# Ledger of designs, part 176: peptides against a protein of PDB entry 2AZE

Target 1, 148 residues: chain A of PDB entry 2AZE
Amino acid sequence: AQECQNLEVERQRRLERIKQKQSQLQELILQQIAFKNLVQRNRHAEQQASRPPPPNSVIHLPFIIVNTSKKTVIDCSISNDKFEYLFNFDNTFEIHDDIEVLKRMGMACGLESGSCSAEDLKMARSLVPKALEPYVTEMAQGTVGGVF
Target 2, 101 residues: chain B of PDB entry 2AZE
Amino acid sequence: GRLEGLTQDLRQLQESEQQLDHLMNICTTQLRLLSEDTDSQRLAYVTCQDLRSIADPAEQMVMVIKAPPETQLQAVDSSENFQISLKSKQGPIDVFLCPEE

## One batch from the design tools (peptide; made by RFdiffusion4, then SolubleMPNN)

Design b1_p25_5_s2 (from b1_p25_5, 15 letters changed)
Fold by OpenDDE base, seed 5:
Structure b1_p25_5_s2 (fold): chain B 148 residues (1-148), chain C 101 residues (1-101), chain A 25 residues (1-25)
Amino acid sequence: as target 1 above (148 residues)
Amino acid sequence: as target 2 above (101 residues)
Amino acid sequence: SVAEKLKAQMERIKRQRELDQLILE
C-alpha cells in the first residue's frame, strides 16, 4: 500500500545517507592514519638525527601543490597584499592537497586503495583508537558497505 | 509481510547509522586532538624529497601553496583555458617552488 | 637550505612576473 511505498522511499533515503557517512568516515580514518603516521615518521627521524630539520627545509601542513611540465609557461598576477593570485598556464596542470600527497607517500598504508600488506594493516590499526580497528579491517578487505 | 519487513529494515538502518555517527565522533575527536597538540603540529611536515617522490621536479615543476584557512581556490583545466585563481580573506598567500635538487 | 633556495627562487620568479604582468588591484 501507500504506507509501504513511503517506507521504501525512506529506506532508500537512509541507505544513501549511510553510504555518504561511510564515505566520510573512511576519509576521516585515512586522514587520521596519514597524519599520525607522518608525525611518527618525522619523530623517529628527528630522534635518529638528534635534531629537528632546518625550519626552511620542511613544509608544514596544510598546503597544496601544483605541478606541471617544466615546459609549461606560467603567467602569474599577484595582488599587492598577496591576498590574490592568478595563474595562467599554457598547458595542463595538476593540483594535489596535502592529504593526497600523504596518501601517495604511503602514509595511509595503502588502505585508501585496498593495497595493504599485513604489515601495512597492522600499522594502520595501531594508529587508530580501538573502536575504529574493525572498520579499518573492513576497509582493507573492501567489505565496507553492509549494515552493522 | 512487506510492512513488517520494511519496518525491521528501517530499525536496523537506524542502528547502523547510530554506530557510524559514534565512529565519526571518535574520529573527529582524534583529528581535533592532533590539531591541538603542539608537538604533533610541529612534526606534521613533508620535505622536498617527499614531494619529489610523487612529482619529480626533474620532469615537473612543483609549486607549493600555503594559504590561510577559507582561501578560495578556483581551477580551470581545459583545452581552451588553464587557470588557477586564489583568493584569501584572512591573510597573505605564500607560494614557493620546490627545488629540483 | 634547500627549502630556502626554493623559496628564494620562487620569490624571484614572482617578482619578475610582477614586473612583467598586471598586478591585481
Scores: peptide ipSAE 0.019, ipTM 0.858, DockQ to the pose 0.024; fails the geometry check
Fold by OpenDDE base, seed 2:
Structure b1_p25_5_s2 (fold): chain B 148 residues (1-148), chain C 101 residues (1-101), chain A 25 residues (1-25)
Amino acid sequence: as target 1 above (148 residues)
Amino acid sequence: as target 2 above (101 residues)
Amino acid sequence: SVAEKLKAQMERIKRQRELDQLILE
């Protein structure tokens, strides 16, 4: 009886760990797809323009975005060495990392929400190694974790 | 019995976890390859047009923050306090605004 | 060009922001 109880505890622990790893893997896949898709887009655009964009007209990863109403008053304090910043707002703001921006741009092909067209899914599959393709398919169908 | 069933379940879960670990290793390897590829890193950028598609500066001010790794970010968003604190240990932080069209 | 204008605007904004910020001593 005690042995069975111990194994049940271990079972639950492993299930939770698997769940965590599953989430991590999904995020990693989305990042990979988003990055490769972004690079592909920009490569094509630069080829059409026959030159790269001006250096200060683009924002290289990594970055963070902060957005707020244009009416929001912002006070900014900065250290002399620029190692420390303090922003005070008089109203609410939003923070987004670069991955979230890429997702909203559609760089993850809608896979993050399981909203993939046939073409989106085809693109997503083409941007990952063969071993990851089945998982991409499961993500698109929302069937990840069915075994667990 | 119950013991045999649990033992079998644990074995199956172990195999599943090993498969996940394998897939994660493949994925992390791909990301490392991207980070080490000079051309890919050169092309890993967004434009202000991209940002406007997410948050239009006509209605929203868009601030861009480029900070070194392991930069500490503290944010408070409450009815009485709205602030962001950034503290870098590895180098200077760059902050700029995305212009309107 | 539009790109050049954008570059100029971004540089201007960066410089102006630095000037407007309170420098912590």
Scores: peptide ipSAE 0.016, ipTM 0.852, DockQ to the pose 0.023
Fold by OpenDDE base, seed 1:
Structure b1_p25_5_s2 (fold): chain B 148 residues (1-148), chain C 101 residues (1-101), chain A 25 residues (1-25)
Amino acid sequence: as target 1 above (148 residues)
Amino acid sequence: as target 2 above (101 residues)
Amino acid sequence: SVAEKLKAQMERIKRQRELDQLILE
């Protein structure tokens, strides 16, 4: 009986670990798709323009953005060497990393929300190795949740 | 029996986890390749127009932060305190606003 | 450069916000 109890605990532990890894894999896939899609977009744009953008006209990854209402009052204190910043707001703000920005730009093809059109899904599949294509399909269908 | 059933389940879960790990390794490898490709890194950028598309400056102010590795970011967002603190040890931090269209 | 313009705009906005706050007080 004790042995069975121990194995049941281990079973539950493994199930939880698998669930966590599934979430991690999904995030990794989204990152891969977003990055490759961004690169592809910019490559195409530069080709059409017949030149790259000026170095100071774009924001390279990595970066973080902070957004708040235009009505929000912000007090900023900066050290002389610019090593330290302190921002005080009089209202709520949001912080987003570059990955979140890419998702909201549609670079992940709506896969993050299972909102892929047929064309979006086609694009998403084309941006991953063949071994990952089935998983991308499952993500788009919302059928990720089973065990291999 | 129950013991044999549980043992079999654990073996199956182990195999499933190994398959999952394999897929994760493939994905991680692809991300590494992207990080090592100079052309890809050159093209890994967004524009102010991109930022405006996700946070309309007509209603929202958008601040961009570029900081060296290992920079500490602390944020407090409560009714009593709204604060962001940035501390870098490896170089200056660059902060700028995305302009309205 | 765009970066320089953005930095300048940030300072202008900051100053204007401070002024607006003073007016509201």
Scores: peptide ipSAE 0.019, ipTM 0.856, DockQ to the pose 0.019
Fold by OpenDDE base, seed 3:
Structure b1_p25_5_s2 (fold): chain B 148 residues (1-148), chain C 101 residues (1-101), chain A 25 residues (1-25)
Amino acid sequence: as target 1 above (148 residues)
Amino acid sequence: as target 2 above (101 residues)
Amino acid sequence: SVAEKLKAQMERIKRQRELDQLILE
């Protein structure tokens, strides 16, 4: 029946939307964990050193990283009037956002790759509100979306 | 019947989506709180040592870009063209190199 | 250094509001 077909289309639409939201939520959780973990790390480090780091030695979020071989030649064109930069490389490069950097630093406790130890998972859970703890557990187990 | 089954499925999916929305709201709220907390923002930084730990400056040049929100970034990485274009309308873009160890 | 040259160039651009180029070695 036409009505059943319409509902099936809607069902598929909702399933796809839910899948997208699950991915978004996971990323948000990872960001929260990474940020809070970073802040805690730095707070403790500064307390231990009894001083903040030199201002020229730190990079505040947000930022982007571009890396390439040291042998790569880079030509840079800059226009302040247009707030524009143009970089030309003679070889391949990589771009990483700050979140990816934090993940690689271990600030997300390995949750992003399912590489959580028991201690990592405990830390991750401690950095989110109680309502999010079950979802963190599911992420660590790789069982997110199993109910759908 | 089939119609009743589909209707029930849609109801269940609606409830699931509402749960996700709720969790997302909680998470977004936490992130906003972090962004509004001056002390947290002061401590929200990485060091060049951190960057060296993930990209060895002995082998790699590491360039840091700090740009205003909504800055446009376009990248081309092909055998014939390697290019990055940055365009900002909200302020200047800052670029600097991470020093070697 | 390359970093210092870039910084100097950026400051020049800020002052002159002109298109300039820098070769990063």
Scores: peptide ipSAE 0.019, ipTM 0.854, DockQ to the pose 0.024

Design b1_p25_5_s3 (from b1_p25_5, 15 letters changed)
Fold by OpenDDE base, seed 5:
Structure b1_p25_5_s3 (fold): chain B 148 residues (1-148), chain C 101 residues (1-101), chain A 25 residues (1-25)
Amino acid sequence: as target 1 above (148 residues)
Amino acid sequence: as target 2 above (101 residues)
Amino acid sequence: SISEKLQEQLARIERQRELQKLIEE
């Protein structure tokens, strides 16, 4: 019947929306964990050193990085006010945002790939509010996507 | 029947979505708190050593870009064109190379 | 400025590349 068809369409629509929100939530959780873990690491490091690092030795978030072979020729054009940059490369390059950098640094505890050790998972859980802990567990197990 | 089953599914999906919304609100709140905490922001940094651990400058050139919010970035990476364009409207863009260690 | 340092670094790299090309010729 037409009614059943309408409901089926709505069901599919909701499923897709839920899937999208799940993806967004996972990313937000990873960001939270990564940021808090980074801050914790640096706080501990500074305490051990009894001083902050030199200002020119650190890169504060947000940032992006571009990496390419050292053999790559780069032509850079900069506007006078430094509002515009143009880089021309003679070979391929990679761009990574700060979150991706943090993930690769292990700041997300391997949760992004479901490669968490027991210790990593414990750390990840400790860096989120209690309400998010079950979801972190599901992420680690790769079982996200179930019906709540 | 089919109608009853679909109706039940929709109700369950609605509950699931509401739960997701709740969790997302919690998460976004936490991120906002982090962004508003001066001490956290002061400690939210990486080092050149961190970057070298990801992309070794001995083999790769690592360029760091710090730009104001809403800066436009366009990248073309094809066999014929390799280009990055940056355009800011809110302030100057800072670009520097990570030194080799 | 940092941008100036970048330009100098890039210029240095380019100069080195050019020198290497000359050596390889």
Scores: peptide ipSAE 0.019, ipTM 0.846, DockQ to the pose 0.017
Fold by OpenDDE base, seed 3:
Formats: C-alpha cells, structure tokens, sequence
Structure b1_p25_5_s3 (fold): chain B 148 residues (1-148), chain C 101 residues (1-101), chain A 25 residues (1-25)
C-alpha cells in the first residue's frame, strides 16, 4: 500500500541520517580523546622538566600545516595587513589540520583506524565520560553502525 | 502486519537517533569545557618535534598556518596548478616554517 | 627562537618573490 511505501522511504531517510550522525559522533569522540591526551602528555612533560617550554618553541591549537618536498619552489605573496596570502608551488603539497596531526601522533590511541591495543583502549576509555565508553569500545571493535 | 512492522522500526530508529544526539551533546560539552579551561588551552600545543615525527623536515618543508576563525582557504593541487590562497576577514594570518631541527 | 627562525625563512621567500617581480617589470 501507499502508506507502507511512504514509511519505507522515511525509514531509509532516517537510516541515512543516523549513519551521518554516527560519523560525526565518532569524530567528536576522537577529537575529545586526542585533545585530552595531548594535554595530559604535555602536563606530564612540563612536570618532568619542571618548567614550561619556551613560548616560541610550541604551536598552540588551532593550526593547519602544509607540507611539501624541500625541493619544491614556493612563491609567496602577502598583503600589507597580512589578511591575504597566496602561495604558488611548482609541485604537489599536502594540507593537514591539527586534528589529523594529533591522530598521526597517536593522540587518538589508534582508535581512528581500528589499530587500538588493549592499553590504547584503556587510555581512550579513561579520557571520555562513562556514557561514551560503550561507544568507544564499539569503535575499537569496528562494530559501530548497528542500531542501538 | 507490514504496516505495524514499519511503524515499529521507525520508532526504534527515532530512539536510536535520540541516543546519538545525547551522546553528541556530551561530546560537545566536553570539548567546550576544554576550550574554556585556561590551563588546558595552555597545554594544548604540539612541538616541532611532533611535526617532525609525522612530516620530517629533513625531507619535507612544513609550513604552519595560524589564522583567525572563518578564514577562507582555497587550495588547488593539479598537474598544472599548485596553489594555496588564504583570506581572513577577522585579523592577520600568521604563517611560519618549522625548522629541520 | 624557533619563531624567529621561521619568520626569517618566510621573509626570505618573500624577498625573493619581490626581487623576481622587479626583474619582470
């Protein structure tokens, strides 16, 4: 019947929306873990050194990095007020945001790629509220996607 | 019947979505707390060593961009054009290079 | 400092570009 067909369409729409939200939630969890883990690492490091690092030796979030071969020729034009930058490269480059950098640093405990050891999982769980721990476990197991 | 089954499925999906929304709210709250904590923000940094670990300046040039919120970034990476354009409306953009060591 | 070295590197790039522009004029 037409009514059933309409409901099936709605069902599919909701499933897609849920899928999108699941992806968003996973990213948020990874960000939280990465940030907290970074802060924890730096706190420990500063305690061991008995001082903070020199102000101009660290890069505070947020930031973006661009990397390219050292052999790449770069032409840069900057406006007087530094509101505009234009970079021309003679070869390919890569752009990474700070979150991606943190992930590659292992700050997300390998949870982003399913490469999470038992110790990594323990760390990840410790960095989120209890309500999120089950979801972290699902992420580590690769079982995210089911309807709960 | 079929109608009853579909109706039940939709209710279950609604509950699932509500649960997701709840979890997302928890996450965003935690992130906001981090952003509001001055000590956390002070400790929210990476070092040049960190960057070297993922993009070794011995082989790669690493450029760092710190820009105000809502800065526009346009990037073209093709065989004929390799370009990055930055446009800020809220303040100056800071760009610097990570040293090799 | 690292920041100073970084700015110096950028300044060098910019100077080179400026010089190139002058040559092209």
Amino acid sequence: as target 1 above (148 residues)
Amino acid sequence: as target 2 above (101 residues)
Amino acid sequence: SISEKLQEQLARIERQRELQKLIEE
Scores: peptide ipSAE 0.016, ipTM 0.848, DockQ to the pose 0.020; fails the geometry check
Fold by OpenDDE base, seed 1:
Structure b1_p25_5_s3 (fold): chain B 148 residues (1-148), chain C 101 residues (1-101), chain A 25 residues (1-25)
Amino acid sequence: as target 1 above (148 residues)
Amino acid sequence: as target 2 above (101 residues)
Amino acid sequence: SISEKLQEQLARIERQRELQKLIEE
């Protein structure tokens, strides 16, 4: 019947939406862990150094990085007001956002790849609200979807 | 029947989605709190050493881009063209190289 | 391929933008 067909379409729509939200939640959790871990690391480092780092020696979030071979020739054109940039490379390049940088720094405790040690998992759990701890555990075990 | 089964499935999926939304709300709330915390924002930084740890400066150069919100970034990577275009609407863009040790 | 990697990176950046927007809502 037409009614059943409509419900089947709706069912598929909801399943896809849930899948998308699961991915979003995982990313949000990783962002939270990475951010809090970064802040904690820097706080500890500044305490040990007994002073903050010079302002010009650090890069605050948000940022993007572009990396390429040292041999790559880069031509740059900049508008007078610095609102527009154009970079031309003679070879390939990579672009990374700040979150990916934090992940590669280990700030997400290896949770992004399911490669958490016992200590990493302990740290990750400590950096999220209690309600999210079960989901962090599922992410580490590769059993996402069991919390709800 | 088929109709009853589908109706039940939809109700169950709705409940699951609501639970998921709840968890997402908790997470986004935490992130908002962090964004509003002055001390956290002060400490939310990386160093050039951090960047060198993920991209060996002996082999690669690292360029840092700090741009205002809603800046447009377009990139082309092909055999004929390797290009990055940045266009800001809210202010100047800051670009600098991470120095080698 | 290199092109595929770039597309993946750009997709990740775009996703980050969308998530940031969600956080700011």
Scores: peptide ipSAE 0.018, ipTM 0.861, DockQ to the pose 0.839
Fold by OpenDDE base, seed 4:
Structure b1_p25_5_s3 (fold): chain B 148 residues (1-148), chain C 101 residues (1-101), chain A 25 residues (1-25)
Amino acid sequence: as target 1 above (148 residues)
Amino acid sequence: as target 2 above (101 residues)
Amino acid sequence: SISEKLQEQLARIERQRELQKLIEE
């Protein structure tokens, strides 16, 4: 009985660890897809354009976005070495990391929400190594979570 | 029996975890390759138009923060206090607005 | 709540940084 209990505890521990790794893997896959898709988009755009975009017109990864109403008053305190920033707002704000921005741009093909069209899924699969394709399929179907 | 069943489950879970680890390694390898590819990194950017699709600059100000790795970010968003604190350990932080603003 | 959403965002950022460390390893 005690042995069984010990094994059950271990089982639960492993299940939780697997769940965590699944989440991490999914995020890694999304990052890979988003990055590759972004690069592909930009490459294509630059090929069609007569020139690359002006340097100051683009924002290279990594970055963080903070957005707030244009009417929001922002006070900024900066250290002398610019190592420290303090922003005070008089109203609410939103923070988005670059990956979230890419997801909202559709760079992850809707895979993040399991809302992929057939074409989106095809694109997503094409942007990952073969070994990851089954997992991408599972993500699209929302079937990730089963211990295989 | 129950013991045998649990033992088998644990073995299966171990195999599953190993598979996940393998897949994660593949992913990280791919991402490393991307990071090492100069052309890919050059093309890893968003435009102001992209940001407008996320936050309309006609109504919202969009501030971009580029900070070194391991920069600490703390934020408070309540009715009483609205603040963001950034602390970098590796270098200066760059904050700017999109040129279109 | 807004606070909760913000907390989730911060958690995501931290998670991304952790993942980035894995990538750099």
Scores: peptide ipSAE 0.019, ipTM 0.861, DockQ to the pose 0.851

Design b1_p25_6_s1 (from b1_p25_6, 15 letters changed)
Fold by OpenDDE base, seed 3:
Structure b1_p25_6_s1 (fold): chain B 148 residues (1-148), chain C 101 residues (1-101), chain A 25 residues (1-25)
Amino acid sequence: as target 1 above (148 residues)
Amino acid sequence: as target 2 above (101 residues)
Amino acid sequence: MLMYETMQEYQAQIKAAKQQLAAQS
């Protein structure tokens, strides 16, 4: 019947939306963990050094990095007001946002790949509100998506 | 019947989505709190050593881009075109190199 | 027409930034 058909369409729509939101939530959790972990690391490091790092020796979030071979020739055009940049490379390059950098630094405790040690998982759980701890556990186990 | 089953499924999916929304709100709240905390923002940085762990400047050139919010970024990485375009509407873009070891 | 900095000027800026970062590290 038409009623059942309509509901089936809605069901599929909701399933897709839920899937998208699950991905978004996982990313948000990773960001939260990474940020908090980074802050804690730096706080501890500064305490041990008894001073903050020189202002120009650090890169504050947000940022993007572009890396390419040192042999790559780069042509850059910059507008006079620095509002516009154009980079032309003669070879391949990579772009990474700050979150990607933090993940590769281990700031997300390996949760992004489900490769958490027991210690990493404990750290990850400690960096999120209690309500998110079960989800963090599921992420570590790769069992997210039980609603399907 | 089929109708009853679908109706029940939709109710369950609605509850699941509501739970996700709630968790997402918690996350976004935490991130906002972090962004509003001056001390946290002061400590929200990476070092060149951190970047070297991602792309070693001994082998790779590492360029850092700090751009205002909503900066448009376009990238083409193909056999015929290797290009990055940045367009800001809210201020100047800062670009610099990460020093080598 | 939008004006752009020369590559030389750009490289000079990058070099200066690089040196500054290195000096602070």
Scores: peptide ipSAE 0.018, ipTM 0.849, DockQ to the pose 0.025
Fold by OpenDDE base, seed 2:
Structure b1_p25_6_s1 (fold): chain B 148 residues (1-148), chain C 101 residues (1-101), chain A 25 residues (1-25)
Amino acid sequence: as target 1 above (148 residues)
Amino acid sequence: as target 2 above (101 residues)
Amino acid sequence: MLMYETMQEYQAQIKAAKQQLAAQS
């Protein structure tokens, strides 16, 4: 009885760990797709323009975005060495990381929301190693973890 | 019996986790390759136009924060307090506004 | 672009902050 109890605890621990790893893998795949797709887009755009964009017109990863109404009053305190920032707003704000920006740009091909068309899925598959293609397909179908 | 069943389940879960770890290793390797590729780094950027997908600069101010790794970020958004705190350990933080296009 | 390990840690911090923000609202 005690042996069974110990194994049941271990089973639950492993299941939870697997669940966490699945979430991590899905996010990593989305990041890979988004990054490669972004690079591909920009490469093509620069080739078509025959020149890179102005340096001050682009934002390189990584970055964070904070947005709020233009009516929002913002007070900013900055340390002398610029190591510390404190922003005080008089109204609500939003924070977004660069990956979220890429997703909303469609760089992850809609895979993140299950809105992946056949063409989007084809693109997504083309941006990952062969070994990851089946998992991408499962993500698109919402069947990840079905074997567990 | 029950013990046998649990033992079998654990073995199957171990195999599943190993497969998962393998896939994660492949993915992390790809991300590392991207980070090490100079051309990819150069091309890993967005424009202010891209940021409109998040918030339209015509209606919202869009602030961009470039912070070094391990920067601590704390945010409070309540009826009485709206605050963002950034503390870097590795270098200066750069903050700028995305201009309206 | 950040290395994988650094990227993961950085994103984790951002995610945590966003979750706290959402919980407060």
Scores: peptide ipSAE 0.043, ipTM 0.873, DockQ to the pose 0.526
Fold by OpenDDE base, seed 1:
Structure b1_p25_6_s1 (fold): chain B 148 residues (1-148), chain C 101 residues (1-101), chain A 25 residues (1-25)
Amino acid sequence: as target 1 above (148 residues)
Amino acid sequence: as target 2 above (101 residues)
Amino acid sequence: MLMYETMQEYQAQIKAAKQQLAAQS
């Protein structure tokens, strides 16, 4: 019947939306863990040093990094007000956002790749509210994808 | 019948989505709290040593871009064209080079 | 202590270096 067809379309629509939200939630969880872990690391480091780092020795979030071979020739043009930049390279380059940097630093405890040890998982769980702990566990096990 | 089955599925999916929305709200709230916490933002930084874990400056040049929100970034990476364009509307863009040790 | 350079400063250094090399050749 037409009613069943309409409901099937709606069912598929909701399934896709849920799938998208699951991906978004996972990313949000990773960001939260990464941020809190970074802050925790730096707080501990500063406490051990009994002083903050020099202001020009650190890069605060947010940021973007671009890397290329040291042999790559780069031409740069900058507007007078520094509102516009143009870079021309003679070879390939890579761009990474700050979250990717944090992940590669291990700030997300390997949860992003399913390479989470028991200790990493314990750390990850400790950095999220209690309500999110079950989902973190599912992420570590790679079992996220089903309905609640 | 089929109608009853689909109706039941939709109810279950609705409940699942509501649970997801709740968890997402918790996450966004936590991230917002972090962004509003002065001490957390002060401590939200990386060093050049951290960046070497991504690309070692001994082998790679590492450029850091600090730009105002909503800065436009366009990049082309092909065999014949390698280009990055930055355009800010809210202030100057700062670009730094991570030094080699 | 880590010291960062702006790309503008780096570009200027590279330009100067290239000019020196060109003058020597």
Scores: peptide ipSAE 0.020, ipTM 0.851, DockQ to the pose 0.025
Fold by OpenDDE base, seed 5:
Structure b1_p25_6_s1 (fold): chain B 148 residues (1-148), chain C 101 residues (1-101), chain A 25 residues (1-25)
Amino acid sequence: as target 1 above (148 residues)
Amino acid sequence: as target 2 above (101 residues)
Amino acid sequence: MLMYETMQEYQAQIKAAKQQLAAQS
């Protein structure tokens, strides 16, 4: 019947929306873990050194990374007010956001790829509110996707 | 019947979505708290050594871009055009290179 | 108006800027 068809469409719509929200939640969790882990690392490092690092030796978030071969020729055009930049490369380049950098640094504890050791998982859980711990566990197990 | 089943499914999905929304609110709150905490922001940094996890400066040029919020970034990476365009609306863009050493 | 810079010139400017900032810190 038409009513059943309508409800089926709605069901599918809701399922897709839930899927999207699950992905968003996972990313938010990863960001939270990565940020807190980074802060924790740096706090500990500064305590050990008894001083903060030189200001010009660190890159504060947020940032974007662009990398290319050292042999790549790059032409740069900059507006006088530095509001506009144009880079032309003669070969391929890569762009990475700060979150990707943190993930590759291991700040997300391997949770992003489901490659968490027991210690990594423990760390990840410790960096989120209690309400999120079960979800972190599911992420580590790769079992996210079920209906609550 | 099918109608009853679908109706029940929709109710269950609604509950699931509400749970997700709750968890997302918790996450966004935590991230906001981090952004508002001066000490956390002071400690939210990486080093050039950290960036080697992305690319080794011995072999790759590593450029860092710090742009104000809502900066437009456009990139073209094709056989005929390799280009990055940055346009800020809120202030100057800072670009610098990570040293090899 | 946009200013054109080669990578070598750009690198030199960045290096100089970093040195200035370091000196002021």
Scores: peptide ipSAE 0.019, ipTM 0.851, DockQ to the pose 0.022

